# Designs tried in a protein design run: peptides against a protein of PDB entry 6JX3. Part 11

Target 1, 85 residues: chain A of PDB entry 6JX3
Amino acid sequence: AEFRLRPEISVAQTDYGMVLLDGRSGEYWQLNDTAALIVQRLLDGHSPADVAQFLTSEYEVERTDAERDIAALVTSLKENGMALP

## One batch from the design tools (peptide; made by RFdiffusion4, then SolubleMPNN)

Design b1_p10_6_s4 (from b1_p10_6, 5 letters changed)
Fold by OpenDDE base, seed 3:
Structure b1_p10_6_s4 (fold): chain B 85 residues (1-85), chain A 10 residues (1-10)
Amino acid sequence: as target 1 above (85 residues)
Amino acid sequence: PFGGLLEVKV
């Protein structure tokens, strides 16, 4: 399924990295650079499998670990109200 | 192994 942010979420680039801001509550989340990369690729239409392959080439991580981390991130983004179910 | 992906701010 397509990965999408909730409509109230804005994306900002800062000197310290990517930030997701909830325009309704005022809460925001700072993403580390790996999380930002994953989110950007998912929003661009890449599948989690595509992203996992990308991460294994960019970082010294096992494919299964990359897949697990992506799944965990997506779950967190949904649970924290940043991404649509 | 990508811990600390999100930091919650208010």
Scores: peptide ipSAE 0.092, ipTM 0.752, DockQ to the pose 0.120
Fold by OpenDDE base, seed 4:
Structure b1_p10_6_s4 (fold): chain B 85 residues (1-85), chain A 10 residues (1-10)
Amino acid sequence: as target 1 above (85 residues)
Amino acid sequence: PFGGLLEVKV
């Protein structure tokens, strides 16, 4: 239920956006602003539903589309070794 | 609508 990054992942804020660093592999991931916003809110304890509502208020997107994109991002973060299952 | 969420992977 709780969204968490893997312990080896560090978060950095750069002039170009949020970066996730894998301290073991040395791999970097640059998130776009929307992804960063989603990750930040999830890490703050907001539910995917909370985040979807937030996105629909911030961007002109349908709730269903926001929910799908959040789910896809979470899946991607897990598959790319950034987030815990 | 949020394509390209991960801009860079190196």
Scores: peptide ipSAE 0.130, ipTM 0.778, DockQ to the pose 0.152
Fold by OpenDDE base, seed 1:
Structure b1_p10_6_s4 (fold): chain B 85 residues (1-85), chain A 10 residues (1-10)
Amino acid sequence: as target 1 above (85 residues)
Amino acid sequence: PFGGLLEVKV
């Protein structure tokens, strides 16, 4: 399924990193650089499997660990109202 | 292994 942000969420790059802004509540979430890369690739249409392969090629992480982290991030983004279910 | 991916909630 396509990963999409909720319509009220805006993305901004700041001096502190990528930020997701909820235009309705005014809440901000700051992503670390790895999370930002994951979100960017998902928004570009890459699958979680694609992203896992990407991470294992760029960092010293096991494939299963990468997949788990991606899944956890996606779940968190959905639960925190940033991504569509 | 990447730690807290969502670092700040404001």
Scores: peptide ipSAE 0.084, ipTM 0.747, DockQ to the pose 0.139
Fold by OpenDDE base, seed 5:
Structure b1_p10_6_s4 (fold): chain B 85 residues (1-85), chain A 10 residues (1-10)
Amino acid sequence: as target 1 above (85 residues)
Amino acid sequence: PFGGLLEVKV
């Protein structure tokens, strides 16, 4: 399944990093650099497996840890109303 | 091991 943000969510790049803004509520969330990287790659059409491979190379983390972090982030984004189910 | 991915919520 394709990872997509909800239509009311906008992405903004700030000096502090990526921000997701809910245009309806006005709430916004600031992502850390790793989260931003994951989201960007997913939105570009990379699979979670692709992203995990990328993270293992970029940060020298274990594959299983990368996979769990990606899954956790995706779950959080969906539960917090930022990403479509 | 990346810590909290959502740093700020406002």
Scores: peptide ipSAE 0.078, ipTM 0.737, DockQ to the pose 0.138

Design b1_p10_7_s1 (from b1_p10_7, 5 letters changed)
Fold by OpenDDE base, seed 5:
Structure b1_p10_7_s1 (fold): chain B 85 residues (1-85), chain A 10 residues (1-10)
Amino acid sequence: as target 1 above (85 residues)
Amino acid sequence: PFAGELRVDV
């Protein structure tokens, strides 16, 4: 399934990195650089498998670890109402 | 309000 943000979620860039803002609640989340990179690539249409491959290549991370980290982040984004199910 | 930081540490 395509990764998409909920319509009320805005992406903002700050000096500290990517921020996701819920325009309805006012809640916002700060992403570190790696989390932001994952979100950016998913929004660009890359699959989780694509992102995992990217992480393994760029950061010398084990494939299984990359897959788990991506899955955990996606779960958090969905649970916090940022990403569509 | 600030809801938290989402981090991936590789």
Scores: peptide ipSAE 0.770, ipTM 0.956, DockQ to the pose 0.917
Fold by OpenDDE base, seed 1:
Structure b1_p10_7_s1 (fold): chain B 85 residues (1-85), chain A 10 residues (1-10)
Amino acid sequence: as target 1 above (85 residues)
Amino acid sequence: PFAGELRVDV
């Protein structure tokens, strides 16, 4: 299934980087550039495997580490109410 | 309100 944000979540680009805003609660999260890049690619329809391959090619990151990082981020996004389960 | 920072360190 495709990665999707919850309907109440908005993406904002700020001088400090990507921010995800919950329009109902007013809570927002700041993403660093790598986290933002992962989210952007997932929203564009790339699979976690695609993103892992991307990270290994663009950065000096082992595939296993990339996969773990992506999985951890996705889990955080779901648990914090930003991404649909 | 600010809820936190999500970071991936490569």
Scores: peptide ipSAE 0.768, ipTM 0.956, DockQ to the pose 0.933
Fold by OpenDDE base, seed 4:
Structure b1_p10_7_s1 (fold): chain B 85 residues (1-85), chain A 10 residues (1-10)
Amino acid sequence: as target 1 above (85 residues)
Amino acid sequence: PFAGELRVDV
C-alpha cells in the first residue's frame, strides 16, 4: 500500500528540520532528521522494507529496530491525522 | 499550534 499524507497536510522545511502542517487546524508537528528521512523515502515510493534496508545499510541500524521504528512512525502519522490509513 | 515532535532514534 502506498504511503500518502492526508490532503490537508503540507510539508515544510525549517531551520530545525521537517515540519508537517495541517492546513485546516493549524496544528503542526516537527520531525527529527531520521523521522524526516523515513517520511521522505516513503513519499518517494519506497516501501517500509526498502526504508528498513536503507537504515540498516546506511546508518548501521539493526534490521528489526529499523522495522519497528518505521512501523511506529507510520502508526503515529496515521493516528495523528497526518497520513492516510 | 505546535502539536508535538515525532522522533526516531537510530
Scores: peptide ipSAE 0.765, ipTM 0.955, DockQ to the pose 0.910
Fold by OpenDDE base, seed 3:
Structure b1_p10_7_s1 (fold): chain B 85 residues (1-85), chain A 10 residues (1-10)
Amino acid sequence: as target 1 above (85 residues)
Amino acid sequence: PFAGELRVDV
């Protein structure tokens, strides 16, 4: 299934990195550069497997670690009300 | 309000 943000969530670029803002509650989350990269690629339509391959190549991380990190981030995004299930 | 940080450390 396509990774999508909830409709009330906006992406903002700041001098300190990507921020996700909930337009209803005013809550916002700051992402570090790697988390932002993962989110950007998922929003562009890349699968978690695609992103894992990208991280493996770009950052020299083990495939299993990349897959775990992506899964954990996606879970956090969904559980914190930023991404659709 | 600030809700938290999402970090991936590779």
Scores: peptide ipSAE 0.765, ipTM 0.955, DockQ to the pose 0.929

Design b1_p10_7_s2 (from b1_p10_7, 5 letters changed)
Fold by OpenDDE base, seed 1:
Order: sequence, then structure tokens, then C-alpha cells
Structure b1_p10_7_s2 (fold): chain B 85 residues (1-85), chain A 10 residues (1-10)
Amino acid sequence: as target 1 above (85 residues)
Amino acid sequence: PFAGRLEVDV
């Protein structure tokens, strides 16, 4: 299934990087550039495997570490009410 | 309000 944000979540680009805003609660989360890049690619329809391959090609990171980082981020996004389960 | 920062370190 495709990665999707909850309908109440908006993406904003700020001088400090990507922000995800919950329009109902007013809560927002700041993402660092790597986290933002992962989210952007997932929203564009790339699979976690695609993103892992991307990270290993763009950065000096092992595939296993990239996969773990992506999985952890996705889990956080779901648990914090930003991404649909 | 600010809820947190999500970071991936590569």
C-alpha cells in the first residue's frame, strides 16, 4: 500500500526545513533534511526499498541501516498521527 | 504547538 499522510496533516517548507502540521490539533513536527527526503520520496510513490537504495547511493550508509532508519521513521510518523496506518 | 523533531542521521 502507498504511504499517505492523514488528511488533517499539511506539509510546509520553512527556512528551518520541512514541517508536518496537524491542522486539527495545531501540533507540528520539524524534520531534518534526510527525514524530509525520505518522506518526499515515499509520498512520490517510491517504496521503502526504493528509498533505501537511494540512500545507499547518495550517502555512505549501509543498506541494512538505511532500511532500519526508514522503518523507524515510518513507525514514528504513524504513531504520532501523521501517516495513515 | 511544537511537538517534536524527527531526524534521520546518515
Scores: peptide ipSAE 0.760, ipTM 0.955, DockQ to the pose 0.930
Fold by OpenDDE base, seed 3:
Structure b1_p10_7_s2 (fold): chain B 85 residues (1-85), chain A 10 residues (1-10)
Amino acid sequence: as target 1 above (85 residues)
Amino acid sequence: PFAGRLEVDV
């Protein structure tokens, strides 16, 4: 399934990093640079497996750890109302 | 003053 943000969520780049803003509630969340990179690649159409491969090449992280971290991030984005199920 | 934070510690 394609990873997508909820329609009320917008993306902003700030001096403090990438921010996801809920246009209805005004609530907003900061992503660190690694989380931002994951979200950007998922939105570009890369699969979680693609992103895991990318992370293992870019950073010193084991494949299994990368896969787990990506899965956890995606779950958090969905549970916090930022991404569609 | 963010309402929340999402981070991957890599």
Scores: peptide ipSAE 0.052, ipTM 0.700, DockQ to the pose 0.801
Fold by OpenDDE base, seed 5:
Structure b1_p10_7_s2 (fold): chain B 85 residues (1-85), chain A 10 residues (1-10)
Amino acid sequence: as target 1 above (85 residues)
Amino acid sequence: PFAGRLEVDV
């Protein structure tokens, strides 16, 4: 299934980076630049495999590390109420 | 200014 944010989550670009706002709780979650990049690409419809390839080309990271990072981030986004299961 | 943050180590 496609990666999607929960309907109550809004995305904002700030001077400090990408922020996810939970419109129900009022909580703001800042993403570091790498997390933001992953989220942006997933939201644009890229697969985790696409994103892993992208990260290995943009950063000096191993493919397996990129895949692990993406999986961990997606899990965190779901568990913290930002992404749909 | 944020409640928390999500990070990826690269």
Scores: peptide ipSAE 0.054, ipTM 0.707, DockQ to the pose 0.744
Fold by OpenDDE base, seed 4:
Structure b1_p10_7_s2 (fold): chain B 85 residues (1-85), chain A 10 residues (1-10)
Amino acid sequence: as target 1 above (85 residues)
Amino acid sequence: PFAGRLEVDV
């Protein structure tokens, strides 16, 4: 399934990193660099498996840890109203 | 100073 942000969510870059803004509620959420990287790659059309492989190459992390982190982030983004289910 | 933050520990 394609990863997509909800239509009311916009992306902004700040001095503190990537921020997701909810244009309806005014809520905004900061992503750390790794989370931002994951979101960016998912939005570019890479699969979670692609992103996991990328993370294992970019960082010294185990594949299973990368997969869990991606899954957890995606779940959080959906639960916090930023990503479509 | 955000409403919340999402972080990954890698």
Scores: peptide ipSAE 0.052, ipTM 0.704, DockQ to the pose 0.752

Design b1_p10_7_s3 (from b1_p10_7, 5 letters changed)
Fold by OpenDDE base, seed 1:
Structure b1_p10_7_s3 (fold): chain B 85 residues (1-85), chain A 10 residues (1-10)
Amino acid sequence: as target 1 above (85 residues)
Amino acid sequence: PFAGRLEVKV
């Protein structure tokens, strides 16, 4: 299924990195570079499998670790009200 | 200051 942010969430690129801002609550979260890259690729329509392949190539991490990290991030984004279920 | 930080460790 398509990965999407909630409509109230906006993305900002700052000197501190990528930030997700909830325009209603004012709460915002900073992503580190790897998390930002994952989110960007998912938003561009890449599947988690695509992203895992990308990470294994970019960082030479194990596929299972990449898959775990992506799943954990997606879960966190949903639980923290940033991504649609 | 951020409300929180999401981080993936490589």
Scores: peptide ipSAE 0.052, ipTM 0.685, DockQ to the pose 0.807
Fold by OpenDDE base, seed 5:
Structure b1_p10_7_s3 (fold): chain B 85 residues (1-85), chain A 10 residues (1-10)
Amino acid sequence: as target 1 above (85 residues)
Amino acid sequence: PFAGRLEVKV
């Protein structure tokens, strides 16, 4: 299935960067710039492979490292209740 | 900068 945020999560753009807000608990999650970029592209419908390719072109990172970063972030977002499983 | 903030890094 496509990458999706949980329905209680709202997205806000701040001077500190992208923030995810849980409307039920009131907790905030701040994403660093790389994490925000990954989330934004996934939400736009890009595949993890698309995002990995994008990261290798945007940063001096190897494809395998980009893939690991994406997988780790997605796992964290799911485990912290931000993304649907 | 946010009360109750958890930081997600990559």
Scores: peptide ipSAE 0.042, ipTM 0.647, DockQ to the pose 0.347
Fold by OpenDDE base, seed 2:
Structure b1_p10_7_s3 (fold): chain B 85 residues (1-85), chain A 10 residues (1-10)
Amino acid sequence: as target 1 above (85 residues)
Amino acid sequence: PFAGRLEVKV
């Protein structure tokens, strides 16, 4: 299934990094650079497996760790009302 | 309003 943000969520690039803003509630979440990179690639249509491979090449992390981190982020984004189920 | 931070360990 494709990764998508909820329609009320907007993305902003700030001096502090990527921010996801809920236009209805005003709640926002700042992403660190790694999280932002993951979100960007997922939104571009890359699979979690694609992103994991990308992370292992960019950072000194094991594939399994990358996959876990991506899964955790996706889960958090869904649970926090930013991404569609 | 509420503000939070989502981070992934590098």
Scores: peptide ipSAE 0.048, ipTM 0.676, DockQ to the pose 0.848
Fold by OpenDDE base, seed 3:
Structure b1_p10_7_s3 (fold): chain B 85 residues (1-85), chain A 10 residues (1-10)
Amino acid sequence: as target 1 above (85 residues)
Amino acid sequence: PFAGRLEVKV
């Protein structure tokens, strides 16, 4: 299924990196640059597998580690109310 | 200060 943010979530670019803001609660979460890159590519329609391949080419990380990290991030985004199930 | 942080250490 397509990765999507919840409708109340907005993206803000700050001097310290990308932030996801909940417009209803005011809660906001900071993403480091790697997490931001993953989110951006997923929102652009790339699959987790696509993103894993991209990460292995961009960073010195094993494919299995990249896949696990992406899965963990997606799970966290959903559980913390930023992404739709 | 952020309510939380999501990070991937890669």
Scores: peptide ipSAE 0.051, ipTM 0.691, DockQ to the pose 0.817

Design b1_p10_7_s4 (from b1_p10_7, 5 letters changed)
Fold by OpenDDE base, seed 5:
Structure b1_p10_7_s4 (fold): chain B 85 residues (1-85), chain A 10 residues (1-10)
Amino acid sequence: as target 1 above (85 residues)
Amino acid sequence: PFAGRLEVRV
């Protein structure tokens, strides 16, 4: 299904990179550059498979590692209330 | 408040 953030979550760019902010609780999460890239591409409508291919081709990341890390990130985003299930 | 840092290895 389409990757989407929860409505209360905002994306902010900071000097330290992408931040996801929960406008209700005030909680925020900082993403490193690779995590931010993954989120950006998912929000742009790319599938996890698309993102894995992108990482493999552009950054010479092993496909299996990319797939696992993307899945782990998506799980974290959902479990921490940032992304819709 | 800061809730955490999400990192993916390069």
Scores: peptide ipSAE 0.692, ipTM 0.943, DockQ to the pose 0.907
Fold by OpenDDE base, seed 4:
Structure b1_p10_7_s4 (fold): chain B 85 residues (1-85), chain A 10 residues (1-10)
Amino acid sequence: as target 1 above (85 residues)
Amino acid sequence: PFAGRLEVRV
């Protein structure tokens, strides 16, 4: 399924990184650079497999690690109310 | 360690 943020979530760029804002609860979440990259690529329409390949090729992470990172991040974003199920 | 909540004092 397509990765999507919940409609109440806004994306902001700061000097310290990408921030997700929940307009309803007022919660702010700051992503590290790897997470921001993953989210950006997923939102651009890349599949998790595409993103894993990108990470392995550009940042030389192991494929299995990239896949686990993406899955963990997506799960976390869903659990924290940032992404749609 | 991908995301952290920003704590804000109100």
Scores: peptide ipSAE 0.144, ipTM 0.706, DockQ to the pose 0.172
Fold by OpenDDE base, seed 1:
Structure b1_p10_7_s4 (fold): chain B 85 residues (1-85), chain A 10 residues (1-10)
Amino acid sequence: as target 1 above (85 residues)
Amino acid sequence: PFAGRLEVRV
């Protein structure tokens, strides 16, 4: 299944990092660089497994930790109304 | 309004 943002969600690059903005409610969330990187790769069509492999290669992190962090982020994005289910 | 910060630790 393709990871997608909800239609009302916009991506903005700011001096403080990546921001996701809900154009309807005005709510916005700031992502740190690692979270932003995960979102960007998912939006580019990479699978969570691809992203986990990327993180283990880019950073000195365990695969299990990467997988858990990605899953937690995706859950947050869906629960906060940013990503489609 | 600001709703929160989403972070993944390196």
Scores: peptide ipSAE 0.700, ipTM 0.944, DockQ to the pose 0.948
Fold by OpenDDE base, seed 3:
Structure b1_p10_7_s4 (fold): chain B 85 residues (1-85), chain A 10 residues (1-10)
Amino acid sequence: as target 1 above (85 residues)
Amino acid sequence: PFAGRLEVRV
């Protein structure tokens, strides 16, 4: 299934990095640059496998570590009500 | 309000 944010979630770019804002509750989450990069690529339609390949080629990380980190981030985004299941 | 920070360590 494609990665999508919930309708009430907005993406904002700030001096501190990417922020995801819940327009209903006013809650917001700050992403570090690597997390933001992953989210951006997923929203652009890249698969988690595509993103893992990107990370392994751009940064010196193991494929399995990249896959695990992406999966953990996606889980957090869903559990925190930012991404659709 | 601020809810938290999501980080991936490279």
Scores: peptide ipSAE 0.699, ipTM 0.944, DockQ to the pose 0.921

Design b1_p10_8_s1 (from b1_p10_8, 5 letters changed)
Fold by OpenDDE base, seed 3:
Structure b1_p10_8_s1 (fold): chain B 85 residues (1-85), chain A 10 residues (1-10)
Amino acid sequence: as target 1 above (85 residues)
Amino acid sequence: PFAGSLSVDV
């Protein structure tokens, strides 16, 4: 249901964009602006469907492409230990 | 250490 980061993961804003940092391992991941936007909206409580609608409205992306991209990002975040399953 | 990049191309 609710999209949540794992408790050891912190969000940092850098001159190069959003970074997710694992406070236990020291590993970090860099997000591009679109990925960061998706994560921010999900953390704010928007559903993947809400985010897809947002992307289609603002960035001229097809709905099916937006849905696929969001799903792929969420999967990556979970598989890489950044988001809770 | 750097673990990777996550990007969405719209």
Scores: peptide ipSAE 0.748, ipTM 0.953, DockQ to the pose 0.926
Fold by OpenDDE base, seed 4:
Structure b1_p10_8_s1 (fold): chain B 85 residues (1-85), chain A 10 residues (1-10)
Amino acid sequence: as target 1 above (85 residues)
Amino acid sequence: PFAGSLSVDV
């Protein structure tokens, strides 16, 4: 299943990093650079496995940790109303 | 309003 944002969510780039904004409620979430990178790659069509491999190759992180962090982020994005289930 | 932040620490 493809990772997608909910229709009401827009992406904004700020001086403090990526922000996901709910156009209906005005609620927004700020992402740090690594979280933003994960979201960007997922939105570009990379699988979580692709992203995990990318993180392990670019950063000093274990594959299992990368996979866990990606899964946790995706779960949070869905639970907080930013990403489609 | 600000709802929160999501961070990944690698």
Scores: peptide ipSAE 0.612, ipTM 0.922, DockQ to the pose 0.950
Fold by OpenDDE base, seed 1:
Order: sequence, then structure tokens, then C-alpha cells
Structure b1_p10_8_s1 (fold): chain B 85 residues (1-85), chain A 10 residues (1-10)
Amino acid sequence: as target 1 above (85 residues)
Amino acid sequence: PFAGSLSVDV
């Protein structure tokens, strides 16, 4: 299924990195560069498998680690109300 | 308000 942010969530680029902002509550989360890269690729339509391959090829991350980290991030985004289920 | 950080360690 397509990865999508909830409609009230906005992406903001700051000097300190990518931020996801809930326009209704005002809550925001700061992402580090790798997390931001994953979110960006998912939003561009790449699958988690695509992103895992990207990380392994470009950053020499082990495939198992990449898959785990992507899954964990997606879970966090959904559980914290940033991404649609 | 700040709610937290999400990080992936490479």
C-alpha cells in the first residue's frame, strides 16, 4: 500500500533537519537525516523494499538492518499519528 | 510543541 502522511501533517525543512508538524495539535517531530531520507523516498512512491535496497547499495547498510529500521520507523510514524495506517 | 525525535542509525 502507498505510504501517506495524514492530511494534517506537514513536512518542513529546517536548518536542523526535516520536521513533521501536526497542524491541528502543533506537535512536531524532528527526523535525523537517514529517517528523513526514508520518509522522502516512501513519499516519492518507493516501496520499503526499494528503500532497503537503496540503503544497502548507497550507504553499505546490511539488508536485514535496513529492513528492520524502515519497518520500525514506519510503525512509529503510524503510531504517533503522522502516517495513515 | 516538540513531541520527539525519530532517528535511524546507519
Scores: peptide ipSAE 0.748, ipTM 0.953, DockQ to the pose 0.919
Fold by OpenDDE base, seed 5:
Structure b1_p10_8_s1 (fold): chain B 85 residues (1-85), chain A 10 residues (1-10)
Amino acid sequence: as target 1 above (85 residues)
Amino acid sequence: PFAGSLSVDV
């Protein structure tokens, strides 16, 4: 299944990094650079497996750990109402 | 309002 943000969520680029803003509530979340990179690649249509491979090539992280990190981030995005289930 | 930070530590 494709990764998608909820319709009310906007992506903003700030001096501090990527922010996801709920246009209805005004609630927003700040992402660190790695989290932002994951979200950007998922939104571009890359699979979690693709993103995991990308992370292992850019950082000193094991494939299994990268996959777990991505899954945890996606779960958080869904639970906090930013990503569609 | 600020809800929090989402971070991946690699």
Scores: peptide ipSAE 0.710, ipTM 0.947, DockQ to the pose 0.944

Design b1_p10_8_s2 (from b1_p10_8, 5 letters changed)
Fold by OpenDDE base, seed 3:
Structure b1_p10_8_s2 (fold): chain B 85 residues (1-85), chain A 10 residues (1-10)
Amino acid sequence: as target 1 above (85 residues)
Amino acid sequence: PFAGELRVDV
């Protein structure tokens, strides 16, 4: 299934990195550069497997670690009300 | 309000 943000969530670029803002509650989350990269690629339509391959190549991380990190981030995004299930 | 940080450390 396509990774999508909830409709009330906006992406903002700041001098300190990507921020996700909930337009209803005013809550916002700051992402570090790697988390932002993962989110950007998922929003562009890349699968978690695609992103894992990208991280493996770009950052020299083990495939299993990349897959775990992506899964954990996606879970956090969904559980914190930023991404659709 | 600030809700938290999402970090991936590779």
Scores: peptide ipSAE 0.765, ipTM 0.955, DockQ to the pose 0.930
Fold by OpenDDE base, seed 5:
Structure b1_p10_8_s2 (fold): chain B 85 residues (1-85), chain A 10 residues (1-10)
Amino acid sequence: as target 1 above (85 residues)
Amino acid sequence: PFAGELRVDV
């Protein structure tokens, strides 16, 4: 399934990195650089498998670890109402 | 309000 943000979620860039803002609640989340990179690539249409491959290549991370980290982040984004199910 | 930081540490 395509990764998409909920319509009320805005992406903002700050000096500290990517921020996701819920325009309805006012809640916002700060992403570190790696989390932001994952979100950016998913929004660009890359699959989780694509992102995992990217992480393994760029950061010398084990494939299984990359897959788990991506899955955990996606779960958090969905649970916090940022990403569509 | 600030809801938290989402981090991936590789």
Scores: peptide ipSAE 0.770, ipTM 0.956, DockQ to the pose 0.921
Fold by OpenDDE base, seed 1:
Structure b1_p10_8_s2 (fold): chain B 85 residues (1-85), chain A 10 residues (1-10)
Amino acid sequence: as target 1 above (85 residues)
Amino acid sequence: PFAGELRVDV
């Protein structure tokens, strides 16, 4: 299934980087550039495997580490109410 | 309100 944000979540680009805003609660999260890049690619329809391959090619990151990082981020996004389960 | 920072360190 495709990665999707919850309907109440908005993406904002700020001088400090990507921010995800919950329009109902007013809570927002700041993403660093790598986290933002992962989210952007997932929203564009790339699979976690695609993103892992991307990270290994663009950065000096082992595939296993990339996969773990992506999985951890996705889990955080779901648990914090930003991404649909 | 600010809820936190999500970071991936490569």
Scores: peptide ipSAE 0.768, ipTM 0.956, DockQ to the pose 0.936
Fold by OpenDDE base, seed 4:
Structure b1_p10_8_s2 (fold): chain B 85 residues (1-85), chain A 10 residues (1-10)
Amino acid sequence: as target 1 above (85 residues)
Amino acid sequence: PFAGELRVDV
C-alpha cells in the first residue's frame, strides 16, 4: 500500500528540520532528521522494507529496530491525522 | 499550534 499524507497536510522545511502542517487546524508537528528521512523515502515510493534496508545499510541500524521504528512512525502519522490509513 | 515532535532514534 502506498504511503500518502492526508490532503490537508503540507510539508515544510525549517531551520530545525521537517515540519508537517495541517492546513485546516493549524496544528503542526516537527520531525527529527531520521523521522524526516523515513517520511521522505516513503513519499518517494519506497516501501517500509526498502526504508528498513536503507537504515540498516546506511546508518548501521539493526534490521528489526529499523522495522519497528518505521512501523511506529507510520502508526503515529496515521493516528495523528497526518497520513492516510 | 505546535502539536508535538515525532522522533526516531537510530
Scores: peptide ipSAE 0.765, ipTM 0.955, DockQ to the pose 0.914

